# Peptides against a protein of PDB entry 5IXI: the designs that were tried, part 40

Target 1, 141 residues: chain A of PDB entry 5IXI
Amino acid sequence: TPLLDASSLEYLFAQGQYDLVKCLAPIRDPKTEQDGHDIENECLGMAVLAISHYAMMKKMQLPELPKDISYKRYIPETLNKSIRQRNLLTRMRINNVFKDFLKEFNNKTICDSSVSTHDLKVKYLATLETLTKHYGAEIFE

## One batch from the design tools (peptide; made by RFdiffusion4, then SolubleMPNN)

Design b2_p14_6_s3 (from b2_p14_6, 8 letters changed)
Fold by OpenDDE base, seed 4:
Structure b2_p14_6_s3 (fold): chain B 141 residues (1-141), chain A 14 residues (1-14)
Amino acid sequence: as target 1 above (141 residues)
Amino acid sequence: VKPTEEQKKRLFSF
């Protein structure tokens, strides 16, 4: 585990979510079109982590979450705007892909093992560091 | 947009 106490980790996790969504910690520039797709997939992964953390904090299972829960509030605003401009079929596909991703993550981690909210915070921050341009270097170096 | 198996391996590991 990282050398961060619980209070520090809680703060950094909250701030990291805010910074990612508000683009205060901008995601890295894609090197290729495929890299761009990888970046978007990582953003969806960040949403999976954030939603899973929320559910665990509220002692809720996935079926108990609002039916309209989506990635939209948990990804960079710039990416959300980009997705909204894509055609209906593409947006529907993204929604379905995300739903499946979230379900699979929950089944293979939360349900399968004793993953804690602490673990999710660590994973979130670690992924955030690799996804963004310069954010979080001081946390892990 | 489709998560890769590699991404899933990283994300699902704890």
Scores: peptide ipSAE 0.572, ipTM 0.943, DockQ to the pose 0.608
Fold by OpenDDE base, seed 1:
Structure b2_p14_6_s3 (fold): chain B 141 residues (1-141), chain A 14 residues (1-14)
Amino acid sequence: as target 1 above (141 residues)
Amino acid sequence: VKPTEEQKKRLFSF
């Protein structure tokens, strides 16, 4: 964003991650059941962005990340609690979906293009704005 | 739930 310098973007990105996970920036209410699924998928996408950003900052490849890397610490706590209450097969499926999601993202962007950490921050904040109820209105207004 | 192709296009586009 041309309106944000690097320092401001770094701050907002860090704060945005915290606000999403801690539900200080609550995700929007689903309008339908399918909308609810879309919201959860967007949350998984946010986790993909956050983890990819972390990996890039640390100059690490996916196999070098902790083996227990997952979406759990990168999605809203409320959603994480909800997922934990679902049955084993559902949780396994979600885990697999996320792993594939992360792998595909990295293959098609991080490993194959000139995507930068700056780009990821912008994408994260832009997605956060659409995903949450009121967050980010001032930033991209 | 699995991400849609539309979501992927949006997310993967830079």
Scores: peptide ipSAE 0.566, ipTM 0.941, DockQ to the pose 0.602
Fold by OpenDDE base, seed 3:
Structure b2_p14_6_s3 (fold): chain B 141 residues (1-141), chain A 14 residues (1-14)
Amino acid sequence: as target 1 above (141 residues)
Amino acid sequence: VKPTEEQKKRLFSF
């Protein structure tokens, strides 16, 4: 269970987002090609959590967010650059997969009032620790 | 790349 108070959790969540995007907390090295795909999917999941948290904080539903909302500002910048170099069809597929992912997450979690911004912060930080090489905060006990 | 069922279960569980 997390031992942090609300203010500490807010700080660590903000710092964790910054560290992931700026590659200060680099993602782990893939062991296989399939592992690489899994890592990219985890990064997209991190974007889903971050965007959902933003929407909840602003009390906005997905249709109220910009139509061009994407993962680009919420994933490691190195991965974002890699994706931008891929062919058009691949990039279109990734965009569609992400939009479906975000929609499904919101339909199954965010629309349920049982999920709070606190829950999203905890999940984000927990996932961040497993996704990155050396990032580890003693948040949970 | 499409998220796996295992990832969805982990991400959607609260």
Scores: peptide ipSAE 0.567, ipTM 0.941, DockQ to the pose 0.599
Fold by OpenDDE base, seed 5:
Structure b2_p14_6_s3 (fold): chain B 141 residues (1-141), chain A 14 residues (1-14)
Amino acid sequence: as target 1 above (141 residues)
Amino acid sequence: VKPTEEQKKRLFSF
């Protein structure tokens, strides 16, 4: 378990995002239906972190983000395809859930506390480790 | 799909 400097963390964060979305680091298999829902919620959480990090880097407030901001580019492609196959009402609900999730996160953390992009990267990678099957195995050897 | 309070607690903690 090496000590990571800022540049290393930046690299790992970027690589982690890519690996998650491209399914190079596949998410863990659900044990139950509820576990499947939990996994999807974790993926939405990952999208919240990624978008918030993006907003911070661009010095953008949440209301200034594109109105069509979505989880679609920030979750595993396989999950995105699965969601797209669900009925319209379900997809609408997921969109609403995500938007509320993003708003709540920003209100309770970004706008309220001194959360940095560094903190978001750490949180992202830590969550990624728990969400995926074998991510981090090489780093923590 | 709805985030749990436990998930929010973990995610919102810094």
Scores: peptide ipSAE 0.570, ipTM 0.942, DockQ to the pose 0.629

Design b2_p14_6_s4 (from b2_p14_6, 7 letters changed)
Fold by OpenDDE base, seed 5:
Structure b2_p14_6_s4 (fold): chain B 141 residues (1-141), chain A 14 residues (1-14)
Amino acid sequence: as target 1 above (141 residues)
Amino acid sequence: VKPTKEQFERLFSF
């Protein structure tokens, strides 16, 4: 596995986000109901990473982000459509999970200023490899 | 389903 320079990492991070959202890198199939929930939560986590990266690049704090910040454009489009078809209570619960992830991540990681945008890119790509069916093989070989 | 602490830490550990 070759080491990636900053430019390569930037490219792969951008491409990875695109591939995940556009379902070019489809998420893995759930093995159980609980696994399905875990996959969805991982997708919400990916949204938190992407949003946090954006905020850090813009030198913005979490309270300065739009009040209507959402996971919707940061998760697979197929999953987003699936969630929209669920009942109101379920959608509210999912939104609460995302808000909790974002808040907790900001509190424990971003506020400490110990994590860089570089670290977020690495974590995003590593999680993407685990979350998707076949993505990452060419990147991490 | 609410995520566990372990799940969160797995996703956001550095």
Scores: peptide ipSAE 0.379, ipTM 0.903, DockQ to the pose 0.669
Fold by OpenDDE base, seed 3:
Structure b2_p14_6_s4 (fold): chain B 141 residues (1-141), chain A 14 residues (1-14)
Amino acid sequence: as target 1 above (141 residues)
Amino acid sequence: VKPTKEQFERLFSF
């Protein structure tokens, strides 16, 4: 794989977020019902990475973010629309999963500065490659 | 559906 300088990585990270949300890089098709749940959870994880990166760049702790912080702006628009149409109990479960991801990620990685913004960009792009159909293949070639 | 331990480890491993 080619080496990426800081400017290139910053660009790819920003573009990757845009492509995921706008479905320009569509998520892969689920093979089973369980696979569908795994894909949705991976999308929630992508939201956690993006939010954490934002917080670190702004020198903010997660508790300093609005209490109504949500995954909505950080997941594929098609998935967001699908979730909004599900019943209240299901939406509550999804919110709980997201909050658990965010909490655990903060406790295990963000605290004590064990993870940098650089690490988050790399992880985001790597996960994006596995989550989408054909995106990022050339980056990790 | 609540994520498995493996899902957590995969997503947040560096």
Scores: peptide ipSAE 0.379, ipTM 0.902, DockQ to the pose 0.633
Fold by OpenDDE base, seed 4:
Structure b2_p14_6_s4 (fold): chain B 141 residues (1-141), chain A 14 residues (1-14)
Amino acid sequence: as target 1 above (141 residues)
Amino acid sequence: VKPTKEQFERLFSF
């Protein structure tokens, strides 16, 4: 954000990832079944942002990432555990959704170099605020 | 169940 210097943004981005995964910043309660689905998709999106940022920082292209790349390390642990308990078809669907997100995001933004690591950090933190219950108030209010 | 185009655009808008 315009109010944060590069060092502050880097710190907050790293801390935000940790807080999301470790559920220190718990995701908001779903209001409906559809809202719950939207929340899960937002988490998958957060994984795409985090992975893309990692790839860009390491100067790697998407095909250079491990073939078994997954959302699992980049979403809330509670959600990961929940997904693991679902049936095979559901898990396959979720994995396909994630891979579609990653592919489309890469094709539309990364390949065109239209998105920077700075942009990813800002988007990550902004989405984190909307996704979680009380996180980010000190930053964006 | 598959995310719509609008959902994707919202999620990855900058």
Scores: peptide ipSAE 0.368, ipTM 0.898, DockQ to the pose 0.612
Fold by OpenDDE base, seed 2:
Structure b2_p14_6_s4 (fold): chain B 141 residues (1-141), chain A 14 residues (1-14)
Amino acid sequence: as target 1 above (141 residues)
Amino acid sequence: VKPTKEQFERLFSF
């Protein structure tokens, strides 16, 4: 784990979210169709991390979050547009994957307070490095 | 595509 002060980590985490969603840190090119699916699942995971961090910062549990919580605002805009163009069954499956990620992560980690907001930031940035083409090199290389 | 258990663990390991 990188040695960053709290303020620096907070900044990098916020900027990383922005860069991912706005595609300023573009996701890596898939090597295969399956790799593409893995990338999308990683993006869904990033959404879970971001939402969980938000919930923890607001001292809220998942049931207290808006009922319509979704991954849409927390994934790359290009991916969101792509998903919206897919058929209903595919979109339902993607949503189910996200909901499963969120539920499992909450049950195993958030509810037990086994992971801090600090840990979420680190994990987010670390995953962002692997998910994007060149982002995070200055932090983890 | 639904991720495997291993994929989930990779994504949310700390």
Scores: peptide ipSAE 0.371, ipTM 0.901, DockQ to the pose 0.643

Design b2_p14_7_s1 (from b2_p14_7, 7 letters changed)
Fold by OpenDDE base, seed 1:
Structure b2_p14_7_s1 (fold): chain B 141 residues (1-141), chain A 14 residues (1-14)
Amino acid sequence: as target 1 above (141 residues)
Amino acid sequence: SKFDEDFNKLIHSY
């Protein structure tokens, strides 16, 4: 936002990632089954944003990232534990969805839209606000 | 923006 300088944005982005993963900023309660599905996809999206930001900062392309790159370290620990308890086919599906997210976002959006690390931070924090129960009200008010 | 649109479409496509 125009009210946040680069240092403040960097701090909030780092803190937001930590708060999401450690469930210090808990994700919102699903209102419906579809909402629950949306929440999980939003979490996978948050992982894509975080990984894309990392790659961009390191000036790395997707093929240069580890082949075993996963969403596991970038989503809420509670959701990660839940996914681990699901059956093999479900876990495979989720992993495939994540891989598709990452590929499509980088190929279609990052490569074609001149997205900056600043844009990724802002989008991450904005999405975090809607994904979690009470996070970030003071940031975007 | 295109970025916002692409991301929002992505997370609601699956």
Scores: peptide ipSAE 0.580, ipTM 0.935, DockQ to the pose 0.831
Fold by OpenDDE base, seed 5:
Structure b2_p14_7_s1 (fold): chain B 141 residues (1-141), chain A 14 residues (1-14)
Amino acid sequence: as target 1 above (141 residues)
Amino acid sequence: SKFDEDFNKLIHSY
């Protein structure tokens, strides 16, 4: 396994985001209904990590982010399409969960600890490995 | 780490 320097990590983080959203790294198949729910929450979590990284790079606080910030362009396109086909109450609940995730993570984790953009990239890639079917196979060859 | 624990707990709490 090659040593990942800062530039390599930056590349892998960008590529990982692209692969997840474009479904080039497809998410794992749910084993149960609860697992399906967990997978969706993990995807929302990935959006929180990506947005938090963006905000940190821009030196922006959570209240300074656009009010219409959404998970939509940070999750797999297939999942986004699936969510859009669900009833209004379900879509509202998912949006509320995302808003809670973003608020809670930035308030209790980002603000309370010295989390860096480096840490966010590592966590994103590590979570991507478990969320998707075969991601990381080439990296760890 | 606390960061890892916070994130993992969060995505599995809802």
Scores: peptide ipSAE 0.577, ipTM 0.934, DockQ to the pose 0.759
Fold by OpenDDE base, seed 4:
Structure b2_p14_7_s1 (fold): chain B 141 residues (1-141), chain A 14 residues (1-14)
Amino acid sequence: as target 1 above (141 residues)
Amino acid sequence: SKFDEDFNKLIHSY
């Protein structure tokens, strides 16, 4: 955002990642089954943003990242635990969705546009605000 | 922006 300088944005981005994973910023309650599905996809999206930011900061391409890259440490711990309890087919689907998401985002968005680490931070925080119950009002209001 | 559109499309396409 125009109101945040670089240092403030860096701080908020780091804190936001921590708050999401540790459930200090709890995700919103699903209103329907479809909303629950949307929430999970938003969480996978948050993982894609975080990983993309990491790769960009390290000046790495996706193929240079570990082949066992996963969403697990980038999503709320509660959701991670929930996914682990699901059947194998469901877990495989989620993993495939994540990998497809990451690949598509890299190929179509990161590579085909001038997306910066700044853009990723802003999008992460903006999505975090809509994904969680009470987080981020002071930043974007 | 294209970035916003791409991201929003992805998280709602699966």
Scores: peptide ipSAE 0.583, ipTM 0.936, DockQ to the pose 0.757
Fold by OpenDDE base, seed 3:
Structure b2_p14_7_s1 (fold): chain B 141 residues (1-141), chain A 14 residues (1-14)
Amino acid sequence: as target 1 above (141 residues)
Amino acid sequence: SKFDEDFNKLIHSY
């Protein structure tokens, strides 16, 4: 695995976010219903990483972020459209899961340990590789 | 790392 300098990592992280949201890097096909559920949670996790990175870059804590912060801008557009078509209870559940992810990750991981923006970028790209079909092969070879 | 473990555990806990 080749070492990436800071500028290259910054570029790949930004491009990866764009590719995920715009479905240029399509998410993998679910093998089972449980796998489909895992894929959605991985997408919510990607949103948590992206938001945490944003907050860290802006030197902001979670309470300083908009109260209506959502995963919608940070997940694949196709998945976002799919979620919007689901019933109210399902949408509420997904939102609650995301809120729990964001809260717990920042309280237990970001605030507690010495996690840096560099760590978040690497984790984002690594997760993106496993979440999508063929993305990231050249990055982690 | 603890960071990797925490994240992986979190997204697979629900």
Scores: peptide ipSAE 0.582, ipTM 0.935, DockQ to the pose 0.747

Design b2_p14_7_s2 (from b2_p14_7, 7 letters changed)
Fold by OpenDDE base, seed 1:
Structure b2_p14_7_s2 (fold): chain B 141 residues (1-141), chain A 14 residues (1-14)
Amino acid sequence: as target 1 above (141 residues)
Amino acid sequence: SKFDEAFDKLVHSY
């Protein structure tokens, strides 16, 4: 199979985000409670990747992003609905984890220019393959 | 890669 060019990668990245959020590529079933926790954190990570990519494309720094930026529109809709049904303390914790994750990732990667938009797209798609059940189109080996 | 390790560490640190 031919190597992915920039246009193909851009398309797959956009489609992958849509598939994850709309649950067209459903997340894998947790094998344990810890695995379930890891899956949710991976979803938050996917949100961080998507937001970071957006910020880099728009040449915006993290403080320039809306103050009410959230993971909500960047995670699977089913997970978002699940989180909304959890108690206040749990929702607060998840939000804090996301905020810390986003900030730390930004400080370690985006601000230092150690990561490109290309890297983010590749990581997003690679993670999507392992995070979801049947996203079995081997994009990366 | 170094980036992959950093991302994985962040995801599993919470």
Scores: peptide ipSAE 0.351, ipTM 0.876, DockQ to the pose 0.655
Fold by OpenDDE base, seed 4:
Structure b2_p14_7_s2 (fold): chain B 141 residues (1-141), chain A 14 residues (1-14)
Amino acid sequence: as target 1 above (141 residues)
Amino acid sequence: SKFDEAFDKLVHSY
C-alpha cells in the first residue's frame, strides 16, 4: 500500500468523511439481516471515530462535548433518513448504542496517550474501505 | 493493535 504523508492523510480523512455522509461513497449492500445490522453499527463506529478525532483536535474531553451530540451528521444521509422513519423505541435504542459506544471508546482508547489523531484517521479510512462498495481501491490496494 | 481490537469489539458488541 502507498505510504501516506501527514498532509495526504489529512486530506483523505476529510474527503472520506464528506464522501461517506454525502453517499458519494455508498455503503455496501447488506447480504443478510445481520449484515445490515453490522453495517449500521459500523456507521455508528465511523461517527464515534469522527467525533473523537474532532474532540482531540479541539482538545476537548467527552464531558465538554454538547449534551445533544449525535451521530446524525457523521453517518450516510440515506441511513439517517432511514433511522428517522423508525419508531421511537428503535431510535432511542440506536441513540443509546451510539452514546454507549462513544463513551466506552473514549474511556478505553482516547484516554490512552498512545492513541493519536493519526490512528483515528487510519482506522476511519480502513473501515471506510470495507464499509463502502468501491472506496479505497486506489489507496489500500 | 489494542486500538483496532477495541474498536472492532465495540462495533460488533451491539
Scores: peptide ipSAE 0.354, ipTM 0.879, DockQ to the pose 0.680
Fold by OpenDDE base, seed 2:
Structure b2_p14_7_s2 (fold): chain B 141 residues (1-141), chain A 14 residues (1-14)
Amino acid sequence: as target 1 above (141 residues)
Amino acid sequence: SKFDEAFDKLVHSY
């Protein structure tokens, strides 16, 4: 297992976000309908991690973030395009799930300082490895 | 860890 210092972890976290959004690290193919649902929720989770990291770096609380904060810039572009094509009720449901996820995550972890920016980077990269097809072999092996 | 479990529960609660 490679030793990751702070600068290396920062680089990998930034590159991982870029690779996920730009689909350079494509998400895995769903094996079942439930797996497809889990994959989309994991993508929303990745957005929550990225936004939480941003907020912590800026020393901002969740209520201080823009009220129209969205997952759109933090998920794979292919998934974002797919969601845009779905009906209004589906899009509303996805948006509600994301906002509830962000709120609950903030209340349970960020507010009491039990989670650091380091923890968020590690969790992001670890989740990225399982979410995508071929990413992370050199990082965690 | 508790953090990992909390994240996993949130992802799979919807």
Scores: peptide ipSAE 0.352, ipTM 0.878, DockQ to the pose 0.655
Fold by OpenDDE base, seed 5:
Structure b2_p14_7_s2 (fold): chain B 141 residues (1-141), chain A 14 residues (1-14)
Amino acid sequence: as target 1 above (141 residues)
Amino acid sequence: SKFDEAFDKLVHSY
């Protein structure tokens, strides 16, 4: 895997977010029901990474983030549409999982000064590679 | 890394 400088990593991170949300880098097809569940959780994880990166860049703490913070603009549009079609209890559960994930991730990692925005970008792109069908073929070769 | 492990654990804990 080629070594990326800071500017290249910044660009790829931004482009990766766009590609994921706009489904230009489509998520992998689930092989089982559990795999489908894992894929959705990975997408929520991607949202947590993106939001955490934003918060760190703005030097904001989790309690300072808007109360209406949501995963919706940080996950694939197709998945977002799918979730909106589910019943109220399911949607509430997903929202609770996301908020729990964000809180736990913040407590376990973001509060650690050793974690940088650089680390978040790398993790985002690495996860994007495994989450999507063909992303990273040229980047990670 | 510890960071990677923490993320993976959280993703698969729900």
Scores: peptide ipSAE 0.353, ipTM 0.877, DockQ to the pose 0.677

Design b2_p14_7_s3 (from b2_p14_7, 8 letters changed)
Fold by OpenDDE base, seed 4:
Order: sequence, then structure tokens, then C-alpha cells
Structure b2_p14_7_s3 (fold): chain B 141 residues (1-141), chain A 14 residues (1-14)
Amino acid sequence: as target 1 above (141 residues)
Amino acid sequence: SKFDEDFDKLVHSY
């Protein structure tokens, strides 16, 4: 991000998280059932990025985070409400997928490569742009 | 980058 200094990136990252969760940056409309599934997984991915960033900032490892760490506070509120309405088995599956995402990403990506908080911010914002309807055009275009 | 590839693969692996 040659056009963004550290302070600007920090601001945009914080604002982006808020906008996603509060649905101020609404997620794109699914074109198919598969697209809807992809969108949900992208949201879980956003949660993984946010949590990983938090852990890095606090200089914590995954085992040091609360055992009941969840995606819930890191995804759009509308999606969270939708998931809560689904049956127990579906909710368990989603939680397992998230746990797998978090574990795999941190064990095989964060540890294998020198990923920084800067990298996580950039990836978060870039993914946010494609995940949402109108967001971020002024940042990356 | 490897980071980008890993994340994209992960998100689309399920």
C-alpha cells in the first residue's frame, strides 16, 4: 500500500471492521447458492484475519486466547442473526469451519511465513472491498 | 504472495 501510511492504514482497518460488523458496508448479494456459501466463508475469513491481528498486537498465541473465541463479533450482524436461526447441527458445522480456518491459518500461514499486522490489515481491506457492495473503491482504485 | 494464496485457498476450501 504505497499510498497509505501506517496511521491511515490503521484508521481504515479499524473503520472497516466497524463498517462490516455494523452492516454499514453491506455484503454483496449472492448470485447463487454457492455464492452465498462463499460469502459466508469469506466472512469467517474476515473474522480469522481480525482475530489474528488482535493476537499479534497483543503478542499472544492462539492457545492463549479464550477457548470460546468466536467469529460472532467479527462478522456482519445480519449474518450472525441468520446463523443463530439455523439448526444446531448447522451452527456446529459453521463453528467447526471457523475453528479450522483459524487453526490452519495461524499454524500454516502465520507461522510458516513472516506475516505482519500490516499484511493482515491490507488483506482485510482488500477482501472487504470484494465482499461488500460499494466499499473501498477510493482506497484501491 | 504465499499469504494471499493461503488465505484464498482456505476461504474457498469448504
Scores: peptide ipSAE 0.603, ipTM 0.938, DockQ to the pose 0.770
Fold by OpenDDE base, seed 3:
Structure b2_p14_7_s3 (fold): chain B 141 residues (1-141), chain A 14 residues (1-14)
Amino acid sequence: as target 1 above (141 residues)
Amino acid sequence: SKFDEDFDKLVHSY
């Protein structure tokens, strides 16, 4: 595994976010219904990482972020469109799961540990590799 | 690391 400098990691992190949202790095095909559920939760997790990184860079805490903060801008566009077509109860559940993810991650992981923006970028890219079909093979060789 | 475990457990606990 090659050691990436700060500038390279910053670039790859930004590009990875763009590739995930724009579906340039398509998410893997679900093998089962449960796998599909896991994939969606992993996407919500990616949103949590991205938002946490943003907040950390701006030196802001979760209560300082807009109340209407959402996963919508941080997940694959295809998945976002799919979620919008689901019934109200399902959409509410997904939103609640995301809110729980964000709150718990920041309270127990970000605030209670020495997690840095560097750690978030590495985790984002590593998760992106397993979440998508062929992305990241060159990064984590 | 604890960070990796926390994230993985969180995402796969729902």
Scores: peptide ipSAE 0.603, ipTM 0.938, DockQ to the pose 0.754
Fold by OpenDDE base, seed 5:
Structure b2_p14_7_s3 (fold): chain B 141 residues (1-141), chain A 14 residues (1-14)
Amino acid sequence: as target 1 above (141 residues)
Amino acid sequence: SKFDEDFDKLVHSY
């Protein structure tokens, strides 16, 4: 297990985002319907982490983010395509869940706690390991 | 940490 300095962590975070979105690190297969729901919410959570990291790097507050901010660029492309095929009410519900996630996380966690970009990157990579099938296998060998 | 707990709780709250 290599020691991860700041530059290495930055690289792995960027690579992890790319791998998740491009499905190079495919998400785990759901074991149940509830597990499938959890997986989708975990993906929305990953989007929240990525967006929060971006906002923090740009010294932006949540209200300053674009009003049309979406999870679409931050989740697996396969999941994004799947969601787009669902009915309007389902898509609206998913979008509402994401908006709630982003709002609550930034108001209750980012603003109330001394969370750094470092913490967000670590959490992103740690969650990526559990969300995907085999991510991190080579790094932690 | 509180951060980890908040995130995990949030993701599984819906």
Scores: peptide ipSAE 0.602, ipTM 0.938, DockQ to the pose 0.766
Fold by OpenDDE base, seed 1:
Structure b2_p14_7_s3 (fold): chain B 141 residues (1-141), chain A 14 residues (1-14)
Amino acid sequence: as target 1 above (141 residues)
Amino acid sequence: SKFDEDFDKLVHSY
């Protein structure tokens, strides 16, 4: 956003991650079963954005990240608790989806399209606005 | 942008 300077964007990005995980910015209520599925995938996407941003800031490639990297600390705590209660096959599927997200996004988007940390912050905040109930309407208004 | 499109496709591909 041209209205936000770098320091403000950095602050909002950090705060947004905290608010999402701690459920201070609660995710929207699903209107349908498919919407619920989309919401969960959007949360996994938010994890991918956060991790990609971290890696980019540290000048690390995907193989350099911990092999046990997970979405768990990057999604809403309520969703994380819900996933933990699901059966093994479901948890395996979700983990596989996340791994595919992370790999594909980094290979196709991060590596090939010269995405910047600025772009990731903006996308994170923009997605956060639509993913959550009331978050930051004034930021991109 | 391509970035926005890629991300949107990704989260709705599964």
Scores: peptide ipSAE 0.602, ipTM 0.938, DockQ to the pose 0.801

